# Designs tried in a protein design run: peptides against a protein of PDB entry 5YCA. Part 5

Target 1, 132 residues: chain A of PDB entry 5YCA
Amino acid sequence: RSLPAERNPLYKDDTLDHTPLIPKCRAQVIEFPDGPATFVRLKCTNPESKVPHFLMRMAKDSSISATSMFRSAFPKATQEEEDLEMRWIRDNLNPIEDKRVAGLWVPPADALALAKDYSMTPFINALLEASS

## One batch from the design tools (peptide; aimed at target 1 F54 R100)

Design b1_p15_2_s1 (made by RFdiffusion4, then SolubleMPNN; from b1_p15_2, 7 letters changed)
Fold by OpenDDE base, seed 4:
Order: C-alpha cells, then sequence, then structure tokens
Structure b1_p15_2_s1 (fold): chain B 132 residues (1-132), chain A 15 residues (1-15)
C-alpha cells in the first residue's frame, strides 16, 4: 500500500519515551442510546499547523480508532487515500464493528502495527496505558 | 440515529 506523502511532524521520531504522554490522556464518558461508554482520548497537536486531533481508545476493550490515527498522522490526506488505507486495514488486520461509533476501530495489537507504519508508536503506547 | 450522531460529535470535540 501507499501512504500519504506528508506526515504530521509531531510523529518525526517513533522511538521517543511514551511515558510523559500518559498523564495527558483524558477519560470521557459518552452517552449512547444503549447506555454510557467510556473512551480515553489523547490530544495530538500538529506543531506546525497547530491543528489538534484526538486519538481515541474504547476503555472497555482497548480498541483504538484507526481513523483517528490516520487523520492525525496524515493531515493533508485525501478522502481517497483514507478510503484506500481503511480498505487495507479491513483486508489485512482485524477491525471490530461497533454500530455506535464512526470510523474503523482495531484491537491493540493492530493499533501498534499501524502505529509503526505511521511513526506514532509512543502515542499509541501512552493511549493504551492510560487509566480510564 | 440523531442521538448516536451527537454522541459521536461529542467524542471528538474538545472540552
Amino acid sequence: as target 1 above (132 residues)
Amino acid sequence: MKEIEEAQRKLFEED
């Protein structure tokens, strides 16, 4: 597959210590028709554009929004590029289906695989280790 | 459906 050419400079170094990011995560309870669910989110701000994106984790099963990862990593990606990547994820990884939330969500192992591809391993490690 | 959409919106917005 071909990922977008321009990546968020926030993710220039995939080898950084993730622990300072853990306390930056925040839990959020969202009310759905079938009851409340807790999510953990990490605000990731592009240091050049100053545009923030939130990386998202479901607290219950630690599923991570692959869509949020992609959009944060590739701020200038086209919809077509996103669609192609999401199709690749469906074909090669193990996304979960949750009718309550938009986007494509993947289990922790898959999220870490994507994080390596997107050069955002510290951020996903922090998101996974944060309390809910 | 509207309720789900609102929840989704809140999920991705800042406090």
Scores: peptide ipSAE 0.043, ipTM 0.697, DockQ to the pose 0.893
OpenDDE base, seeds 1, 2, 3, 5: peptide ipSAE 0.039, 0.037, 0.042, 0.042; ipTM 0.675, 0.666, 0.695, 0.688; seed 1 fails the geometry check

Design b1_p15_2_s2 (made by RFdiffusion4, then SolubleMPNN; from b1_p15_2, 7 letters changed)
Fold by OpenDDE base, seed 2:
Structure b1_p15_2_s2 (fold): chain B 132 residues (1-132), chain A 15 residues (1-15)
Amino acid sequence: as target 1 above (132 residues)
Amino acid sequence: MEELERAQRALFEED
């Protein structure tokens, strides 16, 4: 696969300590038709464009929104590039299906694999370790 | 795409 050329400068260093990001996460209980579900979110602001994206985790199974990761990592990506990556994820990783939420969600191990590809490891580690 | 954006905003707005 071919990832977009330009990456969010927020993710310039994949080796940073993630622990300072943990308290930046927020847990939210969202009501769905089948009952409440808790999500953990982390606001990630592109330091150049100042555009924020919210990384999201389902508290119950720690599934992470791959779509949000991609959009945060590649702010100038085309829809075609996103579609290509999401298809790659479907074909190569283990995405989960949840009718309650939009986008493509993946389990923690897959999220960390994507994080490595997107240079987002500290942020995903923080999101996964945050309390819910 | 738009649905995800709305979901993200909804989660944030409930904070």
Scores: peptide ipSAE 0.046, ipTM 0.700, DockQ to the pose 0.303
OpenDDE base, seeds 1, 3, 4, 5: peptide ipSAE 0.040, 0.038, 0.036, 0.043; ipTM 0.679, 0.672, 0.668, 0.703; seeds 1, 5 fail the geometry check

Design b1_p15_2_s3 (made by RFdiffusion4, then SolubleMPNN; from b1_p15_2, 5 letters changed)
Fold by OpenDDE base, seed 2:
Parts: C-alpha cells; sequence; structure tokens
Structure b1_p15_2_s3 (fold): chain B 132 residues (1-132), chain A 15 residues (1-15)
C-alpha cells in the first residue's frame, strides 16, 4: 500500500513517552439506540493547521477508530487514499463492525500496528491506557 | 450507523 505523502507534524516523533498524554484523554458516555456506550477520546490538534481530530476508543473492547487515526495522521489525504487504506485494513487486519458508529474500527493490536505505520504510537498507547 | 464526524462531535460536546 501507499500512504499519503504528507503527515500531520504532530506525529513527527513516534518514540515519545506516551504517559503525559494519558490524562489528556476523556471518557464519555454516548447514548445509542441500543443503549449507552462509553468511549475514550483524545484530542489531537495539528500544530500547523490547528485542525483537531479526536482519536476514539470504545471502552468495552478497546476498539480504536482507524478512520480517525488516518484522518488525523494524513490531513491532506484524498478520499481515494483513505478508501485505499481502509480497504487494506479490511484485507490485512481484523476490523470490527459496530452498527452505532461509522468508520473502520480495529482491535488494540491492530491499532498499534497502524500507529507504527502512521507514527502515532504514543497517542494510541495513551488512548489505550486511559481509564474509562 | 452514526457518522464518524457526528460521533466525534458528540464526544467533544459531552466533555
Amino acid sequence: as target 1 above (132 residues)
Amino acid sequence: MEALEEAQRRLFEED
């Protein structure tokens, strides 16, 4: 696969300590037709464009939104590039299906694999370790 | 299913 050329400068260093990001996460209960569900979110703001994206984790099974990761990591990606990556994820990882929320969600191990590819490891580690 | 953007908005608004 071919990832977009330009990456969010927020993720310039994949080796940073993630622990300072843990308290930045927030747990929220969202009401859905089938009942409430708790999510953990982390606001990630592109330091150049100032555009924020929220990385999202389902508290129950720790599934992470791959779509949100991609959009945060690659702010100038085309829809075609996103579609290509999401198809790659479907074909190569273990995405879950949730009728409540759109986008592609993946289990923690897959999220960390993507995080490595997107240079987002500290942020995903923090999101996974945050309390819910 | 709820759009990703809407889900993110809701999460943000509840903070």
Scores: peptide ipSAE 0.053, ipTM 0.722, DockQ to the pose 0.369
OpenDDE base, seeds 1, 3, 4, 5: peptide ipSAE 0.047, 0.041, 0.051, 0.041; ipTM 0.698, 0.678, 0.718, 0.676

Design b1_p15_2_s4 (made by RFdiffusion4, then SolubleMPNN; from b1_p15_2, 6 letters changed)
Fold by OpenDDE base, seed 1:
Formats: sequence, structure tokens, C-alpha cells
Structure b1_p15_2_s4 (fold): chain B 132 residues (1-132), chain A 15 residues (1-15)
Amino acid sequence: as target 1 above (132 residues)
Amino acid sequence: SAALAEAQRRLFEED
């Protein structure tokens, strides 16, 4: 598959130690119509554009927003590029369905596979290890 | 619904 040409410079090095990022994660309880759910979020700011994106984990089952990963990693991606990647994820990984949240969410192993592709491994490791 | 939309906003944006 093809990924967008330009990547967020925040993710220039996939091999960095993730542990300093763990305390930057924040747990948040969100009230949905059918009840509360806890998420862990990590604010990731593009150091050039200063545009933030939140990487997100559902606390209960550790599902991670693949859509938010993609949007953070590829700030200049077109909608067509995103759609193609999301279709690839549906066809090749194991996304879950959740009516409460937008985008595609994937289990931890799939998130780590995507993280490798997007050069986001330290950030996803931190997100997965953070307390909720 | 408005409630769902607000919950989703809180998830994807800053609070």
C-alpha cells in the first residue's frame, strides 16, 4: 500500500525510548448517552505547524484510534489517502466497531503494527502502558 | 444526537 509522502516531524525517529511519554498521557472519563467510558489520551503536537492531535486508547479493551494515528502522522494527507488506508486496515487488520466513537479503532497488536508503519512506536507504547 | 456529538468532541478535541 501507499502512504502519504510527508510525515509529521514529531515522528522522525521510531526507536526512541517511550517511557518519558507515559506521564504525558491523561485519562479522561467521557459521558456518552449510554454511560461513561474512560479513554487515555496523548497530545501530540506537530513541532513545525503547532497543530495538535490526540492519540487515544479505550481504557477497557485498549483499542486505539487508527484514524487519529493516521491524521497525526500524515498532516497533509488527502481524504482519498485516508480512505484508502482505512480500507486497508479493515481488510488486513482487526478493527472493532463502536457506535460511540468515530473512525477505525484497532486492538493493541494492530496499533503497534500501524505504529511501525507510521514511525509512531514510542508514542503508541506509551499510550498502551499509561494508567487509566 | 447532540449528546453523542458533544462526547465525541471531548474525545477528539481539547477540553
Scores: peptide ipSAE 0.348, ipTM 0.864, DockQ to the pose 0.911
OpenDDE base, seeds 2, 3, 4, 5: peptide ipSAE 0.339, 0.332, 0.343, 0.339; ipTM 0.861, 0.860, 0.862, 0.862

## One batch from the design tools (peptide; aimed at target 1 R41)

Design b1_p16_1 (made by RFdiffusion4)
Pose (drawn by RFdiffusion4):
Structure b1_p16_1 (pose): chain A 132 residues (1-132), chain P 16 residues (1-16)
Amino acid sequence: as target 1 above (132 residues)
Amino acid sequence: SAEEDAAFLEELEPLF
């Protein structure tokens, strides 16, 4: 599939061990109407533009926001490109919708498949292994 | 810390 032409320079090496990234993750309880949910997040900063994005994980089922991954991976992505990629995820992977949180959420295996596509493997590995 | 938590909530986008 086509993907946005440019990638976040933070992701120029998909093979680095992820051990140092785990302690950078944070668990956070967020209140909803029914009620609390726990998330794990990793703040990822583009080393050139310095623009940060959060990678997101739901602690209950270890679902990963594919939307957060995409937005972190492709700085100049158009809305059209994002829409195309979310459609591709729906058609080829196994996402879930949570009424409470927007975006496409995928299980760990699907998150890792996308991480390879986006060259984000060490970061998703760290997010998946971090304490909740 | 509060600014960072607000930025996280903005990107998380709660629908309620």
Fold by OpenDDE base, seed 2:
Structure b1_p16_1 (fold): chain B 132 residues (1-132), chain A 16 residues (1-16)
Amino acid sequence: as target 1 above (132 residues)
Amino acid sequence: SAEEDAAFLEELEPLF
């Protein structure tokens, strides 16, 4: 697969310590028709464009939104590039289908694999370790 | 913040 050429400068260094990001995560209870669910989010702002994206984790099973990761990592990606990546994820990883929420969600191990590809490992580690 | 909570809800809504 081919990832977009330009990446969010926020993710220029994949080797940084993730621990300072843990307290920046926030838990939020969301009400759904079938009951409440807790999510953990991490606000990630592109230092150039100043546009933020929330990285998202379902607290219960630690599923991570791959879509939010992609959009944060690749701010200039086309819809076609996103669709291609999401298709790749469906075909190669273990996404879950949850019609209550937007995007494609993956388990922690898959999220970390994507994080490596997108150079955002510290952020995903922090998101996974944050309390809910 | 409440504003960020609302923004998160918007991103979480089934749009994709």
Scores: peptide ipSAE 0.392, ipTM 0.851, DockQ to the pose 0.587
OpenDDE base, seeds 1, 3, 4, 5: peptide ipSAE 0.386, 0.371, 0.373, 0.375; ipTM 0.849, 0.844, 0.845, 0.846

Design b1_p16_1_s1 (made by RFdiffusion4, then SolubleMPNN; from b1_p16_1, 9 letters changed)
Fold by OpenDDE base, seed 2:
Structure b1_p16_1_s1 (fold): chain B 132 residues (1-132), chain A 16 residues (1-16)
Amino acid sequence: as target 1 above (132 residues)
Amino acid sequence: DEEEEEEFLKELDPKD
């Protein structure tokens, strides 16, 4: 598949030590009609544009928002490019589409596979290791 | 941080 040409410079090095990012993660309890759920978030700011995006993990099952990953990784992606990648994820990774929250969510192993594709491995590792 | 919590809610919002 094809990914957008320009990537967030925050993710220029996929091999960096992830441990310094762990303390930057934050847990947040969110109320839904069927009850509360805890999420872990990591604020990732594009060093050039200064635009932030949160990477997101559901604490209960460690599912990670692939959509948030894509949007953070590819700041100049078109809607068509996002749609294309989300379709690929649907067709290949069997993501969770929870009506309570936005985006496509994938389990840790798939998140790490996407992280490799998007050059986000340290950030996803940190997000997965953070406490909730 | 309350401000970031609100920002996160906006990103998490399924928008209907």
Scores: peptide ipSAE 0.652, ipTM 0.925, DockQ to the pose 0.647
OpenDDE base, seeds 1, 3, 4, 5: peptide ipSAE 0.648, 0.648, 0.649, 0.651; ipTM 0.924, 0.924, 0.924, 0.924

Design b1_p16_1_s2 (made by RFdiffusion4, then SolubleMPNN; from b1_p16_1, 8 letters changed)
Fold by OpenDDE base, seed 1:
Structure b1_p16_1_s2 (fold): chain B 132 residues (1-132), chain A 16 residues (1-16)
Amino acid sequence: as target 1 above (132 residues)
Amino acid sequence: EEEEDEEFLKELDPKV
């Protein structure tokens, strides 16, 4: 597969210590028709454009939004590039499409595999370790 | 903080 050419400069170094990012995560309870669900989020701001995106985790099963990861990592990606990557995820990982929320969600191991590809491992590690 | 909550909700796009 081919990933977009330009990556968010926030993710220039995949080897950084993730622990300082843990306290930056926040939990939020959202009420759905079938009951409440807690999400953990990490605000990731592109240092050049100043545009923020949230990385997202379902607290209960630690599923991570692959869509949010992609959009944060590749801010100038076309819709076609996103669609291509989401199809790759469907074909190669174990995504969940939850009717309650948008995007493709993947289990922690798959999220870390994507994080390696997108050079955002510290951020996903922090998101997974944060309390809910 | 409330503004961030709203921004997050926009990105999450929950079906409520």
Scores: peptide ipSAE 0.654, ipTM 0.915, DockQ to the pose 0.859
OpenDDE base, seeds 2, 3, 4, 5: peptide ipSAE 0.653, 0.650, 0.651, 0.652; ipTM 0.915, 0.914, 0.915, 0.915

Design b1_p16_1_s3 (made by RFdiffusion4, then SolubleMPNN; from b1_p16_1, 5 letters changed)
Fold by OpenDDE base, seed 2:
Structure b1_p16_1_s3 (fold): chain B 132 residues (1-132), chain A 16 residues (1-16)
Amino acid sequence: as target 1 above (132 residues)
Amino acid sequence: SAEEDAQFLEELGLKV
C-alpha cells in the first residue's frame, strides 16, 4: 500500500527507547451511556508545526486508535489517503469500530504493526505499557 | 489540564 509522503518529524527514529514516554501517558475516565471507560492517552506534538494529537488506548482491552496514529504520523495526508489506509486496515488487520468513539481501533499486535509502518514504535510501546 | 481533556474528548468524537 501507499502511505503519505510526508511524516511527522516527531517519528524520525523508530528505534528509540520507549520508556521515557511511559510517564507522559495519562489516564482519563470517560462517561458513556453504558458506563464509564478508561482511556490512556499520549500527547504527541509535531515539533515543526506544533500541532498536537493524542495517541489513545482503551485501557480495558488495550485497543489503540489507528485513526489517531495515522493522523499523527501523517499531518499532511489527504482525506483520500486516510480513507485508503483505513480500508487497508479493515481488510488486513483486526479493527473494531466502537459506536461510542470515533475511528478504527486495533488490538495491540496490530497497533505495533502499524507503528512499524508509521515509524511510531516507541510511542505505541509506551502507550501499551502505561498504567490506567 | 482541562484543555487537554477537552481536546481528547474532541479527538474521541465526543465533542463537535
Scores: peptide ipSAE 0.678, ipTM 0.929, DockQ to the pose 0.539
OpenDDE base, seeds 1, 3, 4, 5: peptide ipSAE 0.674, 0.670, 0.678, 0.671; ipTM 0.928, 0.927, 0.930, 0.928

Design b1_p16_1_s4 (made by RFdiffusion4, then SolubleMPNN; from b1_p16_1, 5 letters changed)
Fold by OpenDDE base, seed 1:
Structure b1_p16_1_s4 (fold): chain B 132 residues (1-132), chain A 16 residues (1-16)
Amino acid sequence: as target 1 above (132 residues)
Amino acid sequence: SAEEDQAFLEELGLRD
């Protein structure tokens, strides 16, 4: 598949130790019609544009938003590029579309596979290991 | 912060 040409410079080094990122994660309880759910988020700021995006995990089952990963990784991606990648995720991974929140959510193993593709491995490892 | 909590809610994209 083809990924966008320009990547967030925050992710220039996929070999970083993830442990310093763990305490940067935050848990947030969200109230939904069918009850509360906890999400773990990691604020990721593009060092050039200074635009932040949150990486996000459902605390209970550790599902991670692939959509948010993509948007953070590829700040200049077109809608067509995003749609193409989301279709690839549907066809090749095991995403879920939650009734409460937007985007495609993938289990930890799939999230780490995407993280490798997007050069986000330290950030996703931290997100997965953070407390909720 | 409250501001970041709200920003997260926006990115989370709550469905109706």
Scores: peptide ipSAE 0.736, ipTM 0.950, DockQ to the pose 0.844
OpenDDE base, seeds 2, 3, 4, 5: peptide ipSAE 0.736, 0.734, 0.734, 0.735; ipTM 0.950, 0.949, 0.950, 0.950

Design b1_p16_2 (made by RFdiffusion4)
Pose (drawn by RFdiffusion4):
Structure b1_p16_2 (pose): chain A 132 residues (1-132), chain P 16 residues (1-16)
Amino acid sequence: as target 1 above (132 residues)
Amino acid sequence: SAEEDAFLEELNPTLS
């Protein structure tokens, strides 16, 4: 499939061990109407533009926001490109919708498949292994 | 904090 032409330079090496990234993750409880949910997040900063994005994980089922991954991976992505990619995920992977939180959420195996596509493997590895 | 607020904005809760 086509993907946005440019990638976040933070992701120029998919093979680095992820041990140093685990302690950078944070667990956070967020209140919803019914009620609290726990997330794990990793702040990822583009080293050139210095624009940050958060990678997101739901602690209950370890679902990963594919939307958060995409938005971190491709700085100049158009809305059309994002729409195309979310459609591809729906058609080829196994996402879930949570009424409470927007975006496409995928199980760990699907998150890792996308991480390979986006060259984000060490970061997703760290997010998945971090304490909740 | 500002970082927590930025996270909440990107999380985008759909229910109030």
Fold by OpenDDE base, seed 2:
Structure b1_p16_2 (fold): chain B 132 residues (1-132), chain A 16 residues (1-16)
Amino acid sequence: as target 1 above (132 residues)
Amino acid sequence: SAEEDAFLEELNPTLS
């Protein structure tokens, strides 16, 4: 597959220690029609554009929003590029269906696979390690 | 908070 050419400078080094990011994560209880659910978020700001995105984890099963990962990693991606990547994820990974939340969500192992592709492993590791 | 609201918007805009 072809990923967008330009990547968020925040993710210039995929090998950095993730532990400093753990305390930056925040848990939030969200009320849904069928009850509350806790999410963990990590605010990631593009150092050039200063546009923030939240990386998101469902606390209970550690599912992570692939859509948010993609949008954070590739700030200039076209809608077509995003659509193609989401299709690739559907075809090659194990996304979950959850009508409560927007975007495409994947289990931890898949998230880490994507993180490697997007050069954002420290951030996903931190998100997964954070308490809820 | 503003940040919590922003997160909710990204998570599911129909809830905001």
Scores: peptide ipSAE 0.574, ipTM 0.916, DockQ to the pose 0.560
OpenDDE base, seeds 1, 3, 4, 5: peptide ipSAE 0.571, 0.566, 0.568, 0.567; ipTM 0.916, 0.915, 0.915, 0.915

Design b1_p16_2_s1 (made by RFdiffusion4, then SolubleMPNN; from b1_p16_2, 8 letters changed)
Fold by OpenDDE base, seed 2:
Parts: structure tokens; sequence; C-alpha cells
Structure b1_p16_2_s1 (fold): chain B 132 residues (1-132), chain A 16 residues (1-16)
């Protein structure tokens, strides 16, 4: 597959220590029609454009929003590029589509695989380790 | 909080 050419400079170094990011994560209880669910979020701001995106985890099963990862990693991606990547995820990983929330969500191992591809490993590790 | 609201908008959940 072909990922977008330009990546968020926030993710220029995939080898950084993730632990400083853990306390930056926040848990939030969301009320859904079928009951409450807790999410853990990490606000990631593109240092160049100053545009923020939240990386997000479902606390219960640790599913990570692949869509949010992609959008954060590739700020200039076209809709076509996003659609192509989401199709790739559907075909190659183990995504879930939760009717309660937008986007494609993937289990931790798949999230870390994507993180490697997107150079986001420290951020996803932090998100996974943060308390809920 | 305002940031909570920002997150809700990105999450785009089916909220009551």
Amino acid sequence: as target 1 above (132 residues)
Amino acid sequence: SPEDQEFLEELAPLVE
C-alpha cells in the first residue's frame, strides 16, 4: 500500500520514550444509548500547523481508533488516501466498527503495527498504558 | 470541559 507522502512532524522519531506521554492521556466517560463507556484520549498537536487531533482508546477492550491515528499522522491526506488505508486495514488487520463511534478501531497489537507504519509508536504505547 | 467537548466532536459518538 501507499501511505500519504507528508507526515505530521510530531511523529518524526518513532524511537522516543513513551513514558512522558502517559500522564498526558485523559480518561473520559461517554454516555451512549446502551450505557456508559470510558475512553482514553491523547491530544496530539501538529507542531507546524498547530492542528490538534485526539488519539483515542476504548478503555474496556483497548481498541484504538485507526482513523484517528491516520488523520493525525497524515494531515494532508486526501479522502481517497484515507479510504484506501481504511480498506487496507479491513483487509489485513482485525478492525471493529462500533456503531456507537466513528471510524475503524483496531486491537492493541494491530494498533502498534499501524503505529510502526505511521511512526507513532511512543504515542500508541502511552495511550495503551494510560489508566482509565 | 471544553476539551471534553472537542474530544466528543472527534469521537462522533451516538450520544443520548
Scores: peptide ipSAE 0.524, ipTM 0.865, DockQ to the pose 0.754
OpenDDE base, seeds 1, 3, 4, 5: peptide ipSAE 0.490, 0.483, 0.499, 0.474; ipTM 0.857, 0.857, 0.859, 0.855

Design b1_p16_2_s2 (made by RFdiffusion4, then SolubleMPNN; from b1_p16_2, 7 letters changed)
Fold by OpenDDE base, seed 4:
Structure b1_p16_2_s2 (fold): chain B 132 residues (1-132), chain A 16 residues (1-16)
Amino acid sequence: as target 1 above (132 residues)
Amino acid sequence: SAEDEAFLKELDLKVS
């Protein structure tokens, strides 16, 4: 598949030690009509544009938002490029759609596969290891 | 907090 040409320079090195990022993660309890759910988030700021995006995990089952990963990794991607990648994820990985929140969410193994493709492995490892 | 609100916006809740 083809990914967008321009990648967030925050993710220039996929081999960085992830452990310093773990304490930067934050847990947040969100109230939904059917009850509370905890999410873990990691704020990732593009060092050039200064625009932040949150990477996000459902604490209970460790599902990661693939949509948030894509948008953080490829800040200049078109909607068409995003749609094509989301279709690829549906066809090749094991995403879930949650009735409470938008986007495609994937299990940890799939998230790490995407992280390798997007060069953001340290950030996803940190997000997965953070406490809730 | 402001950061909490920013996260909620990105999370894009379907049901509120």
Scores: peptide ipSAE 0.509, ipTM 0.870, DockQ to the pose 0.905
OpenDDE base, seeds 1, 2, 3, 5: peptide ipSAE 0.475, 0.470, 0.478, 0.479; ipTM 0.844, 0.836, 0.843, 0.842

Design b1_p16_2_s3 (made by RFdiffusion4, then SolubleMPNN; from b1_p16_2, 8 letters changed)
Fold by OpenDDE base, seed 2:
Structure b1_p16_2_s3 (fold): chain B 132 residues (1-132), chain A 16 residues (1-16)
Amino acid sequence: as target 1 above (132 residues)
Amino acid sequence: SAEDEEFLKELDPKVK
C-alpha cells in the first residue's frame, strides 16, 4: 500500500514517551439507542495548520478508530487515499464497523500496528492507557 | 463543552 506523502508534523518522532499524553485524554459518555457507551479521546493538533483531530477509543473493548488515526496522521490525504487505506485495513487487520459510529475501528494490537505505520505510537499508547 | 461537541462531530454517532 501507499500511504500519503505528507504526514502531520505532530508525529515526527514515534519514539517519544507517551506518559505525558495520558492525562490529556478525556472520557465522554455517548447515549445510544441501546444504551450509553464511553469513549476516550485525545485531541491532537497539527502544529503547522493548527487543525485538531480527536483520536478516539471505545472504552469497553479499547477499539480505536483507524479512520481518526489516518485523518490525523495525513491531513492532506485525498478521499481516494483514505479509501485505499481503509480497504487495506479490512483486508489485513481485524477491523470492526460498529453500527453506532462512523469509521473503521480496530483492536488495540491493530491500532498499535497502524500507529507504527503512521508514526503515532506514543499517542495510541496514551489513548489505550487513559482512564475511562 | 465546546470540545465535547467538537468530538461528537468527529465521532459522528448514530443516535437518531
Scores: peptide ipSAE 0.680, ipTM 0.933, DockQ to the pose 0.819
OpenDDE base, seeds 1, 3, 4, 5: peptide ipSAE 0.679, 0.678, 0.680, 0.679; ipTM 0.934, 0.934, 0.934, 0.934

Design b1_p16_2_s4 (made by RFdiffusion4, then SolubleMPNN; from b1_p16_2, 8 letters changed)
Fold by OpenDDE base, seed 2:
Structure b1_p16_2_s4 (fold): chain B 132 residues (1-132), chain A 16 residues (1-16)
Amino acid sequence: as target 1 above (132 residues)
Amino acid sequence: SEEDEAFLKELDPKVE
């Protein structure tokens, strides 16, 4: 697969300590027809464009939105590039498409694999460790 | 809050 050429400068260093990011995460309860579900989010702001994206985790099973990861990591990606990556994820990882929310969600191990590819490991580690 | 609403927009929950 071919990932977009330009990556969010926020993710220039994949080796940073993730622990300072943990308290920056926030939990939010969303009311769905079949009951409430808690999500944990981490606001990630592109230091150049100042445009924020939220990384997001389902608290219950720790599924992470791969879509949110991709959009945060690759701010100039085309829709075609996103579609290509999502297809790759479907073919190579273990995603779920939760009918309650948009995007493609992946379990923690897959999220960390993507995080390595996208150079955002500290952020995903923090998101996974944050309280809900 | 504003961030709560912004997150909801990105999450795009199907609550209808």
Scores: peptide ipSAE 0.661, ipTM 0.927, DockQ to the pose 0.849
OpenDDE base, seeds 1, 3, 4, 5: peptide ipSAE 0.659, 0.656, 0.659, 0.657; ipTM 0.926, 0.926, 0.927, 0.926

## One batch from the design tools (peptide; aimed at target 1 F32 K99 R100 A102)

Design b1_p17_1 (made by RFdiffusion4)
Pose (drawn by RFdiffusion4):
Structure b1_p17_1 (pose): chain A 132 residues (1-132), chain P 17 residues (1-17)
Amino acid sequence: as target 1 above (132 residues)
Amino acid sequence: TDEEEAQAYFDFLANEE
């Protein structure tokens, strides 16, 4: 599939061990109407533009926001490119919708498949292994 | 709406520390 032409330089090496990234993750409880949910997040900063994005994980089922991955991976992505990629995920992987939180959320195996596509493997590995 | 609320939560998580 086509993907945005440019990638976040933070992701120039998909093979680095992830041990140092685990402690950078944070667990956070967020209140909703019914009621609290726990998330694990990793702040990822583009080393060139310094623009940050959060990678997001739901602690209950370890679902990963594919939307968050995409937005961190491709700085100049158009809305059309994002729409195309979310459609591809729906058609080829196993996402879930959660009424409470927007975006496409995928199980760990699907998150890792996308991580390889986006060259984000060490970061998703760290997000998945972090304490909740 | 539910959609607007879900989006607000996503935006909060995506952008706030």
Fold by OpenDDE base, seed 2:
Structure b1_p17_1 (fold): chain B 132 residues (1-132), chain A 17 residues (1-17)
Amino acid sequence: as target 1 above (132 residues)
Amino acid sequence: TDEEEAQAYFDFLANEE
């Protein structure tokens, strides 16, 4: 597969220590028809454009929004590029189906695989280790 | 607030997909 050419400069170094990011994560309760669910989020601001994106994790099963990862990593990606990547994820990884939430969500192992591809490993590690 | 921003982002995802 081909990923977008331009990546968020926030993710220039995939080898950084993730521990300082853990306390920056926040828990948030979202109301759904079948009851509340807690999410953990990490605000990631593009240091050049100053546009923030939130990486999202379901607290209960640690599923992570691949959509949020992609949009944060590739802020200039076209819809077509996103669609192609999401199809690749469906074909090659193990996304979950949750009708309550939009986007494509993947289990922790898949999220870490994507993080490696997107150069986001410290951020995903922090998101996974954060308390809810 | 960060919470409001997060909610807006979540809502954005819901609207786009």
Scores: peptide ipSAE 0.036, ipTM 0.679, DockQ to the pose 0.090
OpenDDE base, seeds 1, 3, 4, 5: peptide ipSAE 0.036, 0.035, 0.035, 0.035; ipTM 0.679, 0.675, 0.677, 0.681

Design b1_p17_1_s1 (made by RFdiffusion4, then SolubleMPNN; from b1_p17_1, 8 letters changed)
Fold by OpenDDE base, seed 1:
Structure b1_p17_1_s1 (fold): chain B 132 residues (1-132), chain A 17 residues (1-17)
Amino acid sequence: as target 1 above (132 residues)
Amino acid sequence: SEEEYAQAVFDRLETED
């Protein structure tokens, strides 16, 4: 696979301590036709463009939105590049396509694998450890 | 549609409150 060349400067250092990010996460309850579900979100602001993105975790099973990860990590990516990566995820990882929320959602282990590839490990660790 | 609804939920979660 081919990841986009330009990455969000926020993720320039994959070795940062994640613990300070934990309290920055926020839980949000969404009401769906079949009942409520809690999501944990982490606001990630691109220090260059000042454009924020939210990383997302389903509180119940800790599934992480791979779509949100990709869009945060690669703000200048083309649709073709995103589609290629999502296809790679489908072929190589264990994503779910939840009918309630769009995008690909991956289990914690897969999220951390992607985080390594996208250089955003501290942010995903924090998102996974945050309370809901 | 169901797909449009799911997309709207994602968009809400991805953006500022």
Scores: peptide ipSAE 0.694, ipTM 0.941, DockQ to the pose 0.868
OpenDDE base, seeds 2, 3, 4, 5: peptide ipSAE 0.691, 0.691, 0.693, 0.692; ipTM 0.940, 0.940, 0.941, 0.941

